# Designs tried in a protein design run: peptides against a protein of PDB entry 7RZF. Part 93

Target 1, 358 residues: chain A of PDB entry 7RZF
Amino acid sequence: PFQEEHLKQLYKIVPIKDIRNLYVTFPIPDLQKYYKSNPGHYLGHLIGHEGPGSLLSELKSKGWVNTLVGGQKEGARGFMFFIINVDLTEEGLLHVEDIILHMFQYIQKLRAEGPQEWVFQECKDLNAVAFRFKDKERPRGYTSKIAGILHYYPLEEVLTAEYLLEEFRPDLIEMVLDKLRPENVRVAIVSKSFEGKTDRTEEWYGTQYKQEAIPDEVIKKWQNADLNGKFKLPTKNEFIPTNFEILPLEKEATPYPALIKDTAMSKLWFKQDDKFFLPKACLNFEFFSPFAYVDPLHCNMAYLYLELLKDSLNEYAYAAELAGLSYDLQNTIYGMYLSVKGYNDKQPILLKKIIEKM
Target 2, 358 residues: chain A of PDB entry 7RZF as posed
Amino acid sequence: PFQEEHLKQLYKIVPIKDIRNLYVTFPIPDLQKYYKSNPGHYLGHLIGHEGPGSLLSELKSKGWVNTLVGGQKEGARGFMFFIINVDLTEEGLLHVEDIILHMFQYIQKLRAEGPQEWVFQELKDLNAVAFRFKDKERPRGYTSKIAGILHYYPLEEVLTAEYLLEEFRPDLIEMVLDKLRPENVRVAIVSKSFEGKTDRTEEWYGTQYKQEAIPDEVIKKWQNADLNGKFKLPTKNEFIPTNFEILPLEKEATPYPALIKDTAMSKLWFKQDDKFFLPKANLNFEFFSPFAYVDPLHSNMAYLYLELLKDSLNEYAYAAELAGLSYDLQNTIYGMYLSVKGYNDKQPILLKKIIEKM

## One batch from the design tools (peptide; made by RFdiffusion4, then SolubleMPNN)

Design b2_p14_2_s2 (from b2_p14_2, 8 letters changed)
Fold by OpenDDE base, seed 2:
Structure b2_p14_2_s2 (fold): chain B 358 residues (1-358), chain A 14 residues (1-14)
Amino acid sequence: as target 1 above (358 residues)
Amino acid sequence: EAVLRDGKGNKTYY
């Protein structure tokens, strides 16, 4: 366990690769026994959220961060870590203190709102879907993984323990949130910009680094993190599938797509799945326009249009992706192509949102 | 194994 002397430390690390990363780490109690509620997953889901009002959304809007991940990490026996990791821009490397301030502002927002049972339920439902429709893993990797987790879970639960949430424990969520404080922080910045500015070498890999105490004034700034009005809890994810019914194969099902609609303005082909038997569908739309590729100007306008459309859909793209839905928009020489893929239940909702933005 | 999850639920193992 880290003692007080190991807290409030800053590590400046020189990478071998040209990468810029920030790691904000908090020592937390061992949560392994609480796997049925998994409070670290709840917090990781919210802190790592990419929707409107999220930590990442704000940090991206500032131009400081490209990606963000959050969650629990195993430590040594009897303790864990909660880690927030971001990919830094060049500008973000200059604003690390402010980035961490925003992290604490978001954490403060989570404290102010308190644990939300509906968020837990979404996590539960998403994990249940992921478990139920999990792709087949390579036997060697799967066996090794199962052998490893047998040390942590009862034999009867070993297959489900990493996926199936059972208990909403707001007390444990609050307990973990209480550990996510500036006085309990360890910061690591990874950048080549620290080359020649380090005074230590890591024993195992020869990594060059510098260790410094975080100034008390900086800790105090983070402790006094206000509620940033830009931070909001996510809205309910409307794309989470609830209907997994597999329709029976039609007696006259063809091995190829059948033309089921033929009009002057549209043709529709349909093929029922006869191989996978998953509650998934692929919707593919080709739109034809004689103007889309008539000259270089129109081609560039069509390109710009799709880029703007994709940008306008970003708010839905993340929630859809979490729910196992994806879309793709591409320019073609004939017009445009739209694809919607994933669980079929909520595809109409995503499709409607796409069409409304078009 | 510590699983950092991106918002997408992808597990990053450190």
Scores: peptide ipSAE 0.030, ipTM 0.751, DockQ to the pose 0.517
Fold by OpenDDE base, seed 3:
Structure b2_p14_2_s2 (fold): chain B 358 residues (1-358), chain A 14 residues (1-14)
Amino acid sequence: as target 1 above (358 residues)
Amino acid sequence: EAVLRDGKGNKTYY
């Protein structure tokens, strides 16, 4: 366990690779026994959220961060860490204090809103879907994994324990949130910009680093993190599938796509799944326009249009992806290509959103 | 191995 002397520390680390990363780490109690409620997953879901009003959305809008991940990390026996990790831009490297302030503002927002049962329910539903439709793993790797986790879970639950949420425990969520405080923080900044500015070498890998105490004034600034009105809880994920019915194979099912609609303006091909029997579909649309590639101007306009369209759809893209839906938009020499893939239940919702933005 | 997950559940290995 980290002692007080190990808290409120800043590590400047020189990487081998040209990477810029920030790690904000909090020591937390061992949450393994709480796997049925998994409060660390709840917090990781919200802190790592990429939708409007999320921590990442705001940090991206500032040009400081490219990606963000959050969640619990196993420590040694009897303790864990909660880590927020971001990929920094060059500008973000200059604003690390402000980035961390925004992290604490978001955490403060989570405290102010309190634990949300509907968010837990979404996590539960998403994990249940992931469990039910989990891809086959390589037997050797899977067996080794299961053997390892048998030390942590009852035999009866060993297959489900990592996926199935059973209990909403707001008390445990609040307990973990209470550990996510500036007085408990460890900060690591990874950048080549620290080359020649380090005074220590790590014993095992020879990693060059500098350790500094975070100034009390900075800690106090983070402790006084106010509610930033830009931070909002995510909206309910409308893309979470609830219907997993597999339609029976049609008697006249063809091994190849059949033309089921032919009009002056559209052709539709259909192939039923005869192999996997999953509640998934692939919708592919090819739009034809004689103007899309007629000259360099039109080509660039078509490109710009799709980039703007993708940007306008970004608010839905993350929620759809969480729910096992994806879309793709591409320029073609003939026009535009759209694909929607994943669980079929909520595909019409995503497709409608795309079409409404078009 | 501590797997940090993005909001999408993608595992980042450190």
Scores: peptide ipSAE 0.030, ipTM 0.745, DockQ to the pose 0.528
Fold by OpenDDE base, seed 5:
Structure b2_p14_2_s2 (fold): chain B 358 residues (1-358), chain A 14 residues (1-14)
Amino acid sequence: as target 1 above (358 residues)
Amino acid sequence: EAVLRDGKGNKTYY
């Protein structure tokens, strides 16, 4: 475990690649024994959320951050870390203190709202779906993985322990949140802008870095993080599948797509799955317009239209992705292409949202 | 891709 002398430290690191990253790290207790409740996953789900009112949404709106990930990381034996990692813009690199302030404002929002059982239930349901419909892994890799995790889980639970949530433990969520404080922070900034400004070299990889204490005034600013009214808990994920029924094969099931509708305005082809037997579907739409590629202006207008449409759908894209749904929108020389893929149960909801934005 | 640590411990730290 880090001693007090290792806390409230800032590391300026020179990368080999031209990357800009911020790592905000908190030492936390070992949560391995709490795998049935997985409080670190609950917090990672919320802190790393990309929907409206999320930490990422606000930091993106300011032009400071491109991506954000949050969650627990294994440390050495007997302790873990909670890490918030962001990809910084050039502007974000100038606003690191403010970015971290927003992180603490979001954490303060989580404290104020308290643990939410419905959020836990969504995590439970998502993980159960992921477990039930997980892809086949390569036997060698899978066996090696299972052998490794036998050290952490009972034999009877080794296959399910990483997926199946069983217990809502608000006390453990609060316990982890209590560790996410400015006095317990380690900050690392990764940027080529620190080249020639470092005084240390890492022993194993030769990484150049500088270590500095974070000023007490900065720590106090973060400690005084208030509630930011822009931060909200996510809404319920409407895309989580609940019906996994597989329809029986039709007696006249064709090995190829069959034309089931032919009109002046549309043709519909259908192929029932006769191979995988998954509660999934692929919906593919090709829209034809004589104007899509008539000249460079129309082509660019069609492009801009789809970019704006995608932007308008961002609020749903993340929730859909979490639930195993995806969409794709592309320009074609004939018009537009739309694809909706994933669990079939909630595809109509996503499709409706796309059409309503069109 | 915000690799949320899925409850699976899949650490995709980008």
Scores: peptide ipSAE 0.023, ipTM 0.659, DockQ to the pose 0.217; fails the geometry check
Fold by OpenDDE base, seed 1:
Structure b2_p14_2_s2 (fold): chain B 358 residues (1-358), chain A 14 residues (1-14)
Amino acid sequence: as target 1 above (358 residues)
Amino acid sequence: EAVLRDGKGNKTYY
């Protein structure tokens, strides 16, 4: 376990690759025994959220961060870490203190709202879907993984323990959240900009780094993180599938797509799944416009239109992706291509949102 | 193994 002397430390690390990363790390208790409630997953889901009012949304809006991940990491026996990791822009590298302030503002928002059972239920449902419809893994990799996790879970639960949530434990969520404080922080900044400015070398990999104490004034600034009105809890994910019914194969089902509608304005091809038997569908739309590729100006306007359309759909794209839905929009020489893929149950909702933005 | 998850649940192993 880290002693007090190992807390409130800043590490400046020189990478081999040209990367800019920030790691904000908090020592936490070992949560392995709480796998049925998985409070670290609950917090990782919210802190790592990419929707409106999320930490990432605000940090992206400032041009400081490209990506954000959050969650628990195993340590040695008897302790874990909660880590928030961001990919920094060049500008973000200059605003690390402010980035971390925003992290603590978001954490303070989570404290103010308290544990939400509906958020836990969404995590439970998403994980149950992921478990039920999990793709086949390579047998060798899967067996090695299972052999490794047999040390942590009962034999009867070894297949389900990483996925199935069973218990809402607000007390454990609050317990972990209480460890996410400035007085318990370790910060690592990874950048080539620290080359020639380091005074230590790591013994195992020869990584050059500098260790500095975080000033008390900075810690105090983070401790006094107020509620930032830009931070909000996510809305309910409307894309989570609830119906998994697989329709029986039609007697006249063809191995190839059949033309089921032919009109002056549209053709519709359909193929029922005869191989996978999953509650999934692929919807592909080709839109034809005589103006899409008539000249360079129209081509560029069509391109800009799709980029703006994608940007306007960003608020839904993340929630859809969490729920196992994806969409793709592409320019073609004839017009536009739209694809919607994933669980069939909520595809109409996503499709409607796309069409409403068009 | 550190399972940092993006909001999408993708496991990044560091």
Scores: peptide ipSAE 0.030, ipTM 0.754, DockQ to the pose 0.543

Design b2_p14_2_s3 (from b2_p14_2, 10 letters changed)
Fold by OpenDDE base, seed 2:
Structure b2_p14_2_s3 (fold): chain B 358 residues (1-358), chain A 14 residues (1-14)
Amino acid sequence: as target 1 above (358 residues)
Amino acid sequence: RVVLVDGKGNRYEF
């Protein structure tokens, strides 16, 4: 485990690639024995959330961060890390201290709200769906993965242990949250802007870096992180599928789409799945407008409309993606194309939300 | 994104 001397450190790293990244790392206990509750996944789900009131939403609104990921990483024997990683904008590189303050404000919000059993249940349900409908892995990769995890899990659980949550353990969630403190932080900033400002070279890859102690005043600023009223827990994910029924193949099922509705205003084609036998559907809509492509002005207006529509749907896009739903909106020479794909059960909910924003 | 760092798989490219 890291000793106290290894905590409260800042690393300025020169990358080979033109990238700007921030890594905020906390040493945590080894959580492997708690795989049935997986408190690190619960916290990674919330800290890495992209919906309204999330850490990422606030940092994006300030123009400081493009992407955010959070989760546990294996360490050496007997310890792990919890890592928050962000892709920094040029402006975000100037606001690293304030970005980390916002991270601690969000963590403080999680402490104030306490562990939520409904969030655990969503994680459980999402992981169960992912396990049940995972794509076939390449045999060599799969065998090597299984051989690796046999060291960690009972033989009877080795296939399910990485996916199936069984136990809600609020005590373990609180224990991990108690390790996510400024006094335990290790910060790494990756940017070419540190070129010529480093004093050390890493032995294995020749990476140039500088190590500095984080000032006590900065640590105290992060320790005094107040509740930020912009941070909220996510709402319940209404897109999580619960019905996985596959209807029997119709006797008259055709290998191509059949025209099932023909009217002056609409045509509808349907094809039942005869190949995959998954509880998934693909809904495709083509909207025709004589105005969409009549001239360059209307074409640009139609483009702008779709970009604004996509932006207005961002609040649902992440929750839908987590639940294995996606949508696509494109301009066509005839008007607009909409596609909704994924698990069929909650597609009507996503479709309704799209149409209500149109 | 929640990157579940499975033991070997989630390359935090440091």
Scores: peptide ipSAE 0.016, ipTM 0.537, DockQ to the pose 0.166; fails the geometry check
Fold by OpenDDE base, seed 1:
Structure b2_p14_2_s3 (fold): chain B 358 residues (1-358), chain A 14 residues (1-14)
Amino acid sequence: as target 1 above (358 residues)
Amino acid sequence: RVVLVDGKGNRYEF
């Protein structure tokens, strides 16, 4: 475990690849025994959320961060880490202190709201869906994985322990959240901009780095992180499937798509699934416009339209993705293509959201 | 030792 001397440290690291990353790391207790409540997953879900009022949404709005991940990571025996990792823009590299301030403002928002049972229930439901409908893993890889996790879980639970949440433990959520403090932080910045500015070399990989103490003034600034009114808890995920009914195979079911509607303005093909027997569907729409590819201007306008449409759908895309729904929008030489895929139950909701933005 | 893994799988051990 890190001692006090290892906390409040800044590492400037030279990567081999041209990457800009920030790692904000907190030593936390070993949470392995709490797998039934998984408080680290609860916090990772919220901190790593990409919807409106999320940490990522604010950091993207400032042009400082492209991507964000949050969650627990295994450490050595008897401790873990909670890590917030962001991909930095060139501008974000200059605003690392303010990025971390926003992280602590979001964490402070989580403290002020307290643990939410409905958020836990959504995590439980999402994980249960993922478990129930997980793809078949390669037997050799799966057996090796199971053999590895048998060290951590009872034999009866080894298949379910990584997925099935059973217990809402607000006390454990608060306990982990109490470790996410500036006094417990380790910061690593990865950038080629530190080349020639390092004084240490890591023994195993030869990675060049510089270690610096974070100034007490900066720590104090982060400790005094106020409530930022831009940060909000996510809304309820409307895309979580609840109906998993598989309709009986029709006697007239064809092995290929059948034309079920033919009109002057639309053709509809349908194929029932005869192979997978999953509560999933693929909706594919091709829209035809004589204007889509008539000249370079119209082509560029059609491209720009789809990029703006995708951008306007970002608020729903993440929640849909978490729920096992995806969409795709592409330009074609004849117009546009829309695809909606995943669990069938909430596809009409996502499709409606897309069409309302069109 | 913190093993930092970038999104591309590069490992940095500190």
Scores: peptide ipSAE 0.015, ipTM 0.560, DockQ to the pose 0.137
Fold by OpenDDE base, seed 3:
Structure b2_p14_2_s3 (fold): chain B 358 residues (1-358), chain A 14 residues (1-14)
Amino acid sequence: as target 1 above (358 residues)
Amino acid sequence: RVVLVDGKGNRYEF
């Protein structure tokens, strides 16, 4: 376990690659025995959320962060870490103290709202879907994985333990949240901007770094993190599939796409799945416009339109992705291409939202 | 994103 002397430390690390990363790390108890409730996953889901009112949404709006990841990491035997990792912009590298303040404001929001059973239920449902429809792993890799986890789970649960949530444990969520405090923080900033500003070299990899104590005034600022009114819990994920019915293969099913609608303004091709038998569909739309590529101005306008459309859809994209739905929008020389893929049950909801923004 | 990091340091992006 880290001793008190290892807490409230800032590491400035020189990477080999041109990357800018911030790691905010909290030592936490070993949560392995709590796999049925997985409080670290609950917190990782919320802290790592990308929807409106999320930590990432606010940090992106400030131009400080590109990506955010939150979750538990295994440590050595008997302890874990909770890590918030962000990809920093050049501007974000100048605002690391403020970024971490926003992290503590979001954590404070989670404390104020308390554990939400509906959020746990969504995590449970998402993990159940992921388990049910997981791809077949390579037998050798899978066997080695199972052999490794047999030390942690009962034999009867070893196949399900990583996926199936069973118990809502608000007490354990609060226990982990209580470890996510400024007094328990370790900060690492990874940037080439620290080249020539380091005084230590890591023994194993030769990584150049500088270690500094975080000033007590900065720790106090983070301890006094108030509620930021921009932070909100996510809305319910409307894209979580609930119907997994597979329609019977049609008697007239063709091995290739059949033209099922032909009009002056639209053609529709359909092919039923005859191979995988999954409750998934691929919707592909090609839109034709004589204006899309008529000149460089129209081409740039069509590009800008799709970028604005994608930006306007960002609020739904993450929730859809979590639920196993994806969309893609591309410019073509003839117009625009839209693809919607994943579980068929909630595809109409995502498609409707896309069309309403178009 | 939720990143589960296993004990081997593999990142699983869900």
Scores: peptide ipSAE 0.020, ipTM 0.587, DockQ to the pose 0.169
Fold by OpenDDE base, seed 4:
Structure b2_p14_2_s3 (fold): chain B 358 residues (1-358), chain A 14 residues (1-14)
Amino acid sequence: as target 1 above (358 residues)
Amino acid sequence: RVVLVDGKGNRYEF
């Protein structure tokens, strides 16, 4: 286990590749025995959330971070880590202290709100969907994975243990959240900007790094992280599928799309799935406008319109993606193309959201 | 030793 001397440390690491990463790491207890509740996944889901009022949303709005990942990671025997990892912009590399302050503000928001059973239920449902519709892995890779996880799970649970959440344990969520404190932090910054500024070399990979103590004033600044009013819990993910019914094949099912509606304003083509038998659909819409490509001005306006539309839909994109839904919007020479793909159950909800923004 | 893996799969042990 890390001793107190290993905490509140900053590592400046020189990468081989031109990358800028921040790792904020907290030692946590071994959570392996709690796999049925997986409190680290709950916290990782919230801290790693990309929706409005998320940590990533705020850090992106400042131009400091491109991506964020949160979660538990295995350590040595008897302990784990909780890690928040971000991809830094060039500007974000200058604001690492403020980025970490925002992390602690978000963590403080999670403390103030307390554990939410509905969030756990969404994680449970998402994992159940992922398990149920997991693609057939390559046998060799799958067997090697299963052989690895057999060290951690009973044989009867080994297939499900990574996916099935069973128990809401607010006590364990609070226990992990209590470890996410500035006094327990280890920070690593990965950037080529540290080249020639390091004093140590890692033995295995020859990675150049510098280790520094984080100043007590900085730790205290993070300890005094207030509630930032920009941070909010996610809204309920309305896109999580609940109906997985596969409709029977129609008697007149054609091998190709059939024209099922022809009107002055619309043509509808339909092809029932006769191959995959998944509760998934692909909705493709081609909108025709005689104005979309009439001249360069209209073309540019149509482009700008779609960029603004995409931006206005970003609030739903992540929640839809988590739920196994996606959309795409493209300009065409005839107008606009919209695609909605994924589980069919909540496609009408996503489609409605798109149309309401159009 | 913490093995951090970057989003590009680079491992950093420290």
Scores: peptide ipSAE 0.014, ipTM 0.471, DockQ to the pose 0.142; fails the geometry check

